Peptides against a protein of PDB entry 3V4O. Designs and how they scored, part 217

Target 1, 234 residues: chain A of PDB entry 3V4O
Amino acid sequence: DQPLAKDKVALLIGNMNYREHPKLKAPLVDVYELTNLLRQLDFKVVSLLDLTEYEMRNAVDEFLLLLDKGVYGLLYYAGHGYENFGNSFMVPVDAPNPYRSENCLCVQNILKLMQEKETGLNVFLLDMCRKRNDYDDTIPILDALKVTANIVFGYATCQGAEAFEIQHSGLANGIFMKFLKDRLLEDKKITVLLDEVAEDMGKCHLTKGKQALEIRSSLSEKRALTDPIQGTEY

## One batch from the design tools (peptide; made by RFdiffusion4, then SolubleMPNN)

Design b2_p29_6_s3 (from b2_p29_6, 12 letters changed)
Fold by OpenDDE base, seed 5:
Structure b2_p29_6_s3 (fold): chain B 234 residues (1-234), chain A 29 residues (1-29)
Amino acid sequence: as target 1 above (234 residues)
Amino acid sequence: PPPQTAVTGEIEASEEEKEEEEKKALEER
């Protein structure tokens, strides 16, 4: 039987115009292109740029309200970020320098809340750095995740490494989105799709030995972003 | 004498020079 989604919902966040940190350029293009692709896949897409901490928290709360039993949830983030002790932190545009966990959004906390909604699939695409923040000594006490076997992380880079964008004078994608966009519409299990993207990125001479896609998944079913929505007569 | 139009041969940056320029334009997110 073809797996069915009850609905498909995506939140896309691109942060570029940081107040106290280096400005980025590519998140605008990355969010725009990903929005268009996910809409072709019948996702309900909310796309937001340059969010403050308050706005990011509100956007996540609104996203979670759209999630329910059997819904496919996708979160994409492009911007500054860090990883401490296996926890990923998205940095708002108004974050202080240095930023700390209290100023940032923890992705694993969002995952916990998505699991409480009994979602059919949880996909995180994190197009940010994964370096340790030495100014943040906070050890997040995360509650144990449920065993839902429906979780996929696509990290634009490996643990402890940077994610890159090409700062040309023109509009360019980040490295991850450059390869992801070419395969996103393929009718494949999402982990297989991301593995193919990882192979394509691995051929890129620009980022060879600097950036590599990491896939972290617990996905026991063949679920794809192309999976039909329940009750849609195709 | 007519101005010699210096044909600035656009030295097509070698694929290697383009890759080096792109590599220098890599910024961390």
Scores: peptide ipSAE 0.310, ipTM 0.689, DockQ to the pose 0.026
Fold by OpenDDE base, seed 2:
Structure b2_p29_6_s3 (fold): chain B 234 residues (1-234), chain A 29 residues (1-29)
Amino acid sequence: as target 1 above (234 residues)
Amino acid sequence: PPPQTAVTGEIEASEEEKEEEEKKALEER
């Protein structure tokens, strides 16, 4: 049987105009293009740019309010980030330099809260660096995640590596979105789709040996972003 | 003889030159 979503909700965050960190450019385009694609997939999309810590926390809280049993939740983030001890931290535009976990949003904490909503699918697309932040020695005490078998992480890069964007005079995507956008509408299990994106990215001479997509999943069902919403006649 | 208008062929940067320029424009997030 085709998996059904009760609803589909996405939060897209693109942080570019950092106060204390290098400015980015591509998150604007990445969020815009991903918004248009997810809308074609019948997602309710909230797209936000240049969020402060307070605004990011509020956006996540509002996103979580839209989640319920069987809802597909997708979080996309493009911006500065880091990974410590397997925990991904999204950096707000007002984060200090150096930033610490207390200044950032932990993705795994968001996942925990999504699991409490009994979501049908949890997708994280993290288009950020995954370097260790040596200025943050905080070991997050995360509560044990539930065994929901509905989790997919698409990391734009490998653990300890950088994610890249092309900063030319024109508008360009980040490397991850450049390849993701071409496949996002495909009716495939989300992990299969991301694997194909990883292969496409792997052919890119620009990022060969610099950036590679990592897929981390616990997805026991053939869930796709194309899965119909329950009660919609297609 | 009419002046041969030198078609200034805009040398379209080779795909390799475009890739090298893009490679130099890679910035980390």
Scores: peptide ipSAE 0.314, ipTM 0.692, DockQ to the pose 0.023; fails the geometry check
Fold by OpenDDE base, seed 4:
Structure b2_p29_6_s3 (fold): chain B 234 residues (1-234), chain A 29 residues (1-29)
Amino acid sequence: as target 1 above (234 residues)
Amino acid sequence: PPPQTAVTGEIEASEEEKEEEEKKALEER
């Protein structure tokens, strides 16, 4: 039987107009394009740009309120970020320089809260750098994640590496979104879809040896972003 | 004399020149 979603909800955050950090350009385009694609997949999409710490926390809280048993949750983030000890931190536009974990949103904490909602699928698409932040030595003691076997991380880059965007005079996607957008509507298991995106990105001469997609998953079922919503007469 | 429509062929930057320009425009997130 084809897996069904109770509902499909996405939160998309694009941070570009940083106060104390280099400005980005592509997150605007990335969020816009991904919004349109996810809407075609019957996701309820909340798309937000240039969020402060307070606004990001509120957006995540509101997103979590839309999650329930069997709901598909997708979080996309484009902006500055870092990874410390396997924990991914999204950097708000008002983050100080240097920023620390207390100024940022920990993705693994969001995942924990999503697991408490008994979601059908948890997808994280993290279009940010994964370098160590040497100004933050905090070892987050995260509680062990539950074994829900419904988790997919798509990292735009490898551990300890950078994610890139092309800053043309015009609007361009980040490297990850450039390839993701071409496959996102395919009726495939999400991990298979992301693997194909990884192969496509691996052919890009611009980022060869600089950026590669990493997939981290514990997904025991054939779940796709195309999975129908329960109770919708197709 | 017939007006020579100078087709100003916009020299489309070679794919290599575009790739070099894109490579220089790569910024870290």
Scores: peptide ipSAE 0.332, ipTM 0.706, DockQ to the pose 0.023; fails the geometry check
Fold by OpenDDE base, seed 1:
Structure b2_p29_6_s3 (fold): chain B 234 residues (1-234), chain A 29 residues (1-29)
Amino acid sequence: as target 1 above (234 residues)
Amino acid sequence: PPPQTAVTGEIEASEEEKEEEEKKALEER
């Protein structure tokens, strides 16, 4: 039986106009293009740019209110970020320099809350650096995640590595979105789709040895972003 | 004689030159 989504909801965050950190450019384009693609996949898409800590927390809270049993949830983030002890932190535009975990949003905390909603699929697309933040030695005590077997992480880069964007004179994507956008509409299991994106990125001479896609999943079912919403006759 | 419009051939940067420019334009997130 083809897996059915009760609904499909995406939150896309692109942070670029940082107050105390280098400004980015590609998150605008990345969020825009991904929004258009996910809408073609019948996602309800909330796309937000340049969020403060308060606004990011509110956006996540509102996103979680749209999640329920069997709903597909997708979170995309493009911006500054870091990874400490296997925890991914999204950096708000008003984050201090240096930023700490208390100033940032922990993705694994969001995942925990998504699991409480009994979602059908949890997809995280994290288009940020994964370097350790040496200014934050806080070990987050995360409660054990439930075994839901429906989690997919697409990291734009490897653990401890950087994610890149191309700053041309024109509008350009980040490296991850450059390849992701070409495959996102394919009717494939999401982990297979991301694996193909990883292969495409691996052929890119620009990022060879600098950036590689990492896929982390516990997805035990054949779920795709193309999966129909329950009650929609396709 | 009609003015020869000098087609200023925009030398399309070779794929290699575009890749080198893109490589220099890589910024970290």
Scores: peptide ipSAE 0.317, ipTM 0.696, DockQ to the pose 0.024

Design b2_p29_6_s4 (from b2_p29_6, 16 letters changed)
Fold by OpenDDE base, seed 1:
Structure b2_p29_6_s4 (fold): chain B 234 residues (1-234), chain A 29 residues (1-29)
Amino acid sequence: as target 1 above (234 residues)
Amino acid sequence: PPPQTAVTGEIEASEELKKAEEEKALKER
């Protein structure tokens, strides 16, 4: 049976204009292009740029309100970030220098809340660095995740590594989005799609030995971003 | 028309220059 989504909802966040950290440029383009692609896939897309901690938390809360049983949820983030002890932290534009976990949004906490909504699919596309933050020694006490077998992480880079963008006078994507955008509309299981993106990225001379896509999934079913919404005829 | 070798060389040089510029423009997130 073809998997059906009750609905498809995406939250896209691109942070660039940091107050206390280096400014980025590509998240604008990345969010814009991904928004267009996801809309072609019948996602309800909320796209936001340059969010403060307060605004990011509110955006996540509003996103969670749109999630329900069988809904496909996708979170994309482009900006500064870090990873401590397997927990991914998205850095708001008003984060202090140095930032700590209390100033950032933990992706795994968002995942927990998504699981409580009994979503059909949870996709996280994290286009940020995954280096350890040495200024944050906090060991997050996270509740155990439910076994939902519907989680996919696409990390723009490997654990402990950096994600990159090209900053020139023209419009350019981050490295991850450069390759993701070319395949995102393909009718394939999301993990297969991301694997192909990983192969394409692996051919890039710019990031060889510096950035590689990592896929982490517990997806036990064939689910694709192209899956139809229940009640729609194609 | 310029010899094919000259055209290919110019194209290759342009591609290499572009790659070098992109590498210089590479920034960490």
Scores: peptide ipSAE 0.376, ipTM 0.733, DockQ to the pose 0.028
Fold by OpenDDE base, seed 4:
Structure b2_p29_6_s4 (fold): chain B 234 residues (1-234), chain A 29 residues (1-29)
Amino acid sequence: as target 1 above (234 residues)
Amino acid sequence: PPPQTAVTGEIEASEELKKAEEEKALKER
């Protein structure tokens, strides 16, 4: 019996034009291409670029309002980020230098809020660095998570490592999106799909020994991004 | 038509140049 989604909703954020940090380029292309692919998968997609802290928090709040029981929720982020004590932080474009956790959005807090919505699937695609921020010594107290067995993290890189993009005069993807885009439409369990992306990325000469995809999941059902929406023809 | 060896050599040179350019353009997020 094929799993059904009540609905499918995605929030895509690409931050490039940082005020106090190095500018990025690839998030524009990454968000654009991912938007097109997710729309082909019948996701309701909200795509936003260069968000301030205030705008990012509002975007997440609006995204959460679209989530309900059985809805598939996907959050993609491309930009600067860091990981402290197993917590992932997305950096807004107006973040100070150095930035701290109070200036950033904690992904695990978003996950907690998504779990409260009783979603059918929670997917996080984090296309950012995962290095320790030595300027932030804050130990966040996170709310207890529920056991929902419907969570998938796709990290563009391994713990403590960097994510990369190609910055030249032309348009180019980040390394993660370069490989993800070729498989995203496949009718496969999302963890299997990401595993294949990991293998493809592992063949890339540019990032061998520098960047490797990490999958962290608690997914007890065969759920795919291709799963049909309940009540629709398929 | 140019000899196959010349075509393959040009393709290989182009691929190596592309790799070098991409490596130089690689930036951390």
Scores: peptide ipSAE 0.386, ipTM 0.737, DockQ to the pose 0.027
Fold by OpenDDE base, seed 5:
Structure b2_p29_6_s4 (fold): chain B 234 residues (1-234), chain A 29 residues (1-29)
Amino acid sequence: as target 1 above (234 residues)
Amino acid sequence: PPPQTAVTGEIEASEELKKAEEEKALKER
């Protein structure tokens, strides 16, 4: 049986103009290019830049309202981030220095809420650093995740490592998006697609030994971003 | 026509310069 999505919804967040942290540049290009690609895949795409904590929380809440049983949900984030105890935190542009978990959005909390919606697929593309934040000692008590076998994480980098972008006078992608964009339209299981992206990125001289794509998945079915939406005659 | 060796050398030098500039422009997220 060909997997069918009830709908396909994506939230893309690119944070660049931080108030108390180094400014980024590539998230603008990354979000723009990914938006165009996901729209070609019939995703409903909400793309937002430079979100405050309040705006990020609202964007996630609105995104969750679009999710329902059998919907494919994709969250992309490009910006500053950190990982403590296996929990990924997205940093808003108004986050203090140092930032803590209370100032940030926990991806695993979003995943929990997505699971409650009985989504058909949950894809997280996290184009941020995964270093530990030593200024945050909070251990998020995550409620037990359901066994949904429909979760894919694409981390731009490995645990405890940095994600990079190229900041020159011209527009450039982050390293992850540079390779992801070339394969995103391929009709392949999402984990296979990301594995191929990982191999392509592994050939990059700029980030060899510094950044490597990590795929973390529990995906028991063949699901692709190219999967058709139910009721649409293609 | 400029000797192929000069053209290849200039292309190689340009690619190496570009790589060095990109490496210097790497920033952490």
Scores: peptide ipSAE 0.367, ipTM 0.727, DockQ to the pose 0.028
Fold by OpenDDE base, seed 2:
Structure b2_p29_6_s4 (fold): chain B 234 residues (1-234), chain A 29 residues (1-29)
Amino acid sequence: as target 1 above (234 residues)
Amino acid sequence: PPPQTAVTGEIEASEELKKAEEEKALKER
């Protein structure tokens, strides 16, 4: 039997106009293209750009209010980020230099809150660097996650590595979105879809040995972004 | 007709130039 979603909700954040960090360009295009694709998949999509810490926290809170039992939740982030001790931190545009965990949003904390909502699927697409932030020695004490077997992380890059974008005069995607967009509409288990994206990215001459997609999942069901919403006749 | 070798050479040169431009445009997030 094909899994059904009670609803499908996505929050897309693209941060590019940093105050104290290098400006990015591709998050605008990445968020725009992903928005259009997810809408074709019947997601309710909230897309936001250049969020402060306060605005990011509010956006996440509002996103969580839309989540409930059996709802598919997708969080996409494009911007600066880092990873310390297996925890991913999204950097707001008003983050200081150097930034610390207290200035950033911890993705694993968001995951915990999503699990409390008894979601049907939790997808994180983190299109950011995963280098360690040596200026932040804080060890996050996270509560134990529940065993929900409905979690997928798509990291645009490997642990300790950078994610890249193409910055020229024209519109261009980040490297991850360049490949993700071509497969996102495929009716496949989300982990299988991401694995194919990883293979496509691996053929890219620009990022060989620099950026590779990492998939981390605990997904016991064949859930896809194409899964129909319950009560909709297709 | 221009020799096929000249057309292929121009295409290859254009692709190499495009790759070099993309490599220069690659920036970290």
Scores: peptide ipSAE 0.380, ipTM 0.735, DockQ to the pose 0.027

Design b2_p29_7_s1 (from b2_p29_7, 18 letters changed)
Fold by OpenDDE base, seed 4:
Structure b2_p29_7_s1 (fold): chain B 234 residues (1-234), chain A 29 residues (1-29)
Amino acid sequence: as target 1 above (234 residues)
Amino acid sequence: MLSLQSYSPLPELSEEERKKLEELRKLLE
């Protein structure tokens, strides 16, 4: 039987114009491209750029309000970030230098809240660095996650590594999005799709040895971003 | 010439983006 989504909602955040950190360029283009693709997949998409901590928290809160039982939720983030003790932190544009966990948004906390909504699918696409932040010594104590078997993480880079953008003649594109966009519309299980993206990225001579996609999933059903929405004709 | 730059620092959401989120919420109701 074809899996169905009650609805499909995506929040895309691209942070570039940091106040106290190096500016980025690719998130603008990447968010734009991903927005267009997800809309073709009948996602309701909210795309935001250059969010402060306050704005990011509000955006996530609003995103969560759109989630409900059986809804597909997708969170995409492009910007600065770090990973400490397996927890991913998204860095707002107004974060201080150095930034700490209290200045950032923890992805795993968002996942917990998404699980409480009984979503049909939780997809995280994190286009950020995953290096340790030595200035943050906080050890987060997270509540145990429910066993929902509907979680997919696509990390643009492997643990402890950096995510990169390609800059040429004033244009910039993230390495992850460069390859993701070529396959995103394919009717395949999301983990299979991402695996193919990983292979494509691995064949690129520019990023070989520099950036590799990591997939972390607990997905027991053949769910795809192309899955139809309940009550709609397809 | 192509160059690689890593993602490092954090940014904030605009008012326009907040409005978009609100609109999205309404569409889902």
Scores: peptide ipSAE 0.038, ipTM 0.519, DockQ to the pose 0.273; fails the geometry check
Fold by OpenDDE base, seed 1:
Order: structure tokens, then sequence, then C-alpha cells
Structure b2_p29_7_s1 (fold): chain B 234 residues (1-234), chain A 29 residues (1-29)
């Protein structure tokens, strides 16, 4: 009795050319690589780079319109970010310095909206720094999430830590994506897959003791990114 | 050699690099 997805939809965002913050390079390659992999997994993929706050909000809205009961939803973000009081914030390229929660997109708010769509699986892959933003004194009041038991978070780094990129011969690749891309196509439960990625990161001499993958999951069913779409023959 | 760098301020992208970014953006949209 293999799990089936009604459909599979992914939104990938890579922010690099910030107006008032340090520029990044890794998201370019990371978004490209992940796009190709997810398409091989029959995901409908929307990939965008260097989004303003307005554009990011619109992209998320359009993404949510594609979600419905039983649909697999995946959100990937690479760029600047922060985490305050357990809430993750994605920073648009036009965010002011310093940025605050009102200038950013809260991942947990997006998750709430995804739950309202009764999705079959919600996967968040966040390649961003998770340090506290001391310039944001606002404690977000978020509505309680439903207990759907279908949520998976893959954080590129631990809470309060920084994310890194590897540079070689003028190219930059995020540490998270470097290891994720090698296993993403494997037919395994998504939490098992990410656990193996975490082990790979831990064994690498470049990342050992510097960056560790954090997995947060409430996934109670054996769901994989390789799960077939309902109505399709394989 | 491989170097590990944090998301720290990087030198400004060249015009060529900016064009590549734009091309990739269009391809992925």
Amino acid sequence: as target 1 above (234 residues)
Amino acid sequence: MLSLQSYSPLPELSEEERKKLEELRKLLE
C-alpha cells in the first residue's frame, strides 16, 4: 500500500542581491540544482531569484493556490534569515537595515496556510542563518498549528547558528545543498533521507563541528518525495 | 582548494555575473 500524492508542487526561492545586506552567491547554483532534481521527481516547480517583499508574498500566494487536499507541498529558501522565538523569517532582497518581522515572511504562517489546504505532505527546506535578530523586539503572535502529522523541516543549520557555503574555482555552493543533492532522488521516507544527509554532513571534515543539519518532523506516515502521483501509471 | 565561508559580505558581483543570474531567473520562471 504505497502512499500516493494527489499532486506535487514546489516553490524555490533564492535571494542573493540584497540592497542593504551582504550579497550571496550560493543560492544561484543551489536553486538550479534543486529545480532539476525536483522535476525529475515529477514536481511542478516554480523557481525564483532575488525577490522583493512584494514579489515573495505574491509567489507564496500563487504557490498556495496550487495546493489542495492530498497535494505534496515543498518550500525551499536560500538567503538571509533569522529565527526569533521559534519562528523562522525569510528576508526579501529589499528589506531595510535592520530588518524586522514586518519586512519578512514568516515560515510558520505559510505552514498554517498550507494546513488549511489539507495537504498530504508539507516539506520545508531552509538554507539560511538562524541567529536571533536583536533589532526585532516584536514577539509574533501566531495561531496554533493543527495537528496534521505531515510536517517536515530541514534546517541547514542549528538554531542560533550560521549557514555556510563552499567556494571552489569561483563557484559557490551551499553546504546544505551539497549533501542534499546526492540523496534527494532516493526512494526513502523523507525524514530518513534527511537523516542520512545529516550523517553525511557530520562525516565531512569541512563541516564537522561547523554546520549540522537539524530535522524537525511530525510525519507519522511513510511519505517520500518519490511517491507517485495519483492517477499516473509507473 | 575548497574553502568554507559563512554568509558574510562578498565583493559586488560583476556585470557578467549579474547577467548570468538574470538568465537563470528567466529560465526558472
Scores: peptide ipSAE 0.021, ipTM 0.422, DockQ to the pose 0.202
Fold by OpenDDE base, seed 5:
Structure b2_p29_7_s1 (fold): chain B 234 residues (1-234), chain A 29 residues (1-29)
Amino acid sequence: as target 1 above (234 residues)
Amino acid sequence: MLSLQSYSPLPELSEEERKKLEELRKLLE
């Protein structure tokens, strides 16, 4: 049977103009391009740039309110970030230097909340560094995740590594977005799609040895971003 | 710690898209 989404909702966040950290460039175009692609896939897309901690938390809260049973949820983030003990942290533009977990948003915490909504699919595309933050010695205590078998993580870079941007046709894209945008509209299981993106990234001489996509998933159904919304005929 | 390191100029959005994004940001305030 063709998998159906009750609805498809995406939150895209691109942080560039940090107050206490180096400014970034690629998130602007990356968010823009991904927005256009996801809209073609009939996603309801909220795209936001340069969010403070307060704004990011509000954005996530509003995003969660749009999620319900069977809804496809996609969270994309491009900006500064870090990973401590398997937990990914998105850094708001007003984060102090150094930033700690209490200043940032934990992706795994968001996932937990998404699971409570009984979503049909949870996709996280994280275009951020995954190095450890030595200034943060706290370990977030998260409740055990439910076994929902509907989770897909696309990490723009491998564990402990950095994410980069690349100039292309006069535009600066993140390396991840450079390859993702070429395949995102394909009617394929999302994990298969991302695997192909990973291969493309690996074959490129410009990115080989510099950045590699990591896919982490537990997806028991053939869910695709192209899946039609329930109640609609195509 | 640095993410998405770049030495390229900041890209620009169209006026239309900029306006739309600004409106969306206001919803979060």
Scores: peptide ipSAE 0.087, ipTM 0.437, DockQ to the pose 0.068
Fold by OpenDDE base, seed 2:
Structure b2_p29_7_s1 (fold): chain B 234 residues (1-234), chain A 29 residues (1-29)
Amino acid sequence: as target 1 above (234 residues)
Amino acid sequence: MLSLQSYSPLPELSEEERKKLEELRKLLE
């Protein structure tokens, strides 16, 4: 009845200080807030900021090494990004202008690798723009995903749209994180939780018609971020 | 001052958007 995680591991990446692109501010606070929340959920959290392509790839590789059968894996990214043909690309801080897929990390490729680890849950929280990159006409051919029914995507914005941050007195908070943090600790199926976040975001007059959360999932079990780790007592 | 910034370059805010930002600021205080 109660799903169990063998372990819970999260990689949080916040890219702000881009070399060739507009600098961002929110990822700092967002990563910080999410780190604290996930730790309360007994996630082992690795939080990194301002990663180059090389560093991002290494971070993902290290993250994958921590994954195993039954492990909950969560990848959070805040920064510049784009989406072409349903594939999400995270933009490293050293990406050129314009950036192309070869300069970026494809989330779906990471998912494929996570599936190979036979994880219990794969959660992607992508706080990035999802506009098409017209400068990249490459159509990536990705390996077919396994039917694991344990995948959840939380896109901070809908396809083709932008993600936003609120800046105030030198501080910034992403719109997505603003609403996510209020519900993240709730003991609910992750898709249900995100759906409620989506509703909360929808009530925000500031972003109405500008940013909307999109949930894409294939999750056949009532998996929650609050699920206990097997062998632990609570 | 509260401002809305896109992860992509954002055009200047309309007066309505500015008002919304102000309202949000008050709610966040």
Scores: peptide ipSAE 0.031, ipTM 0.487, DockQ to the pose 0.229

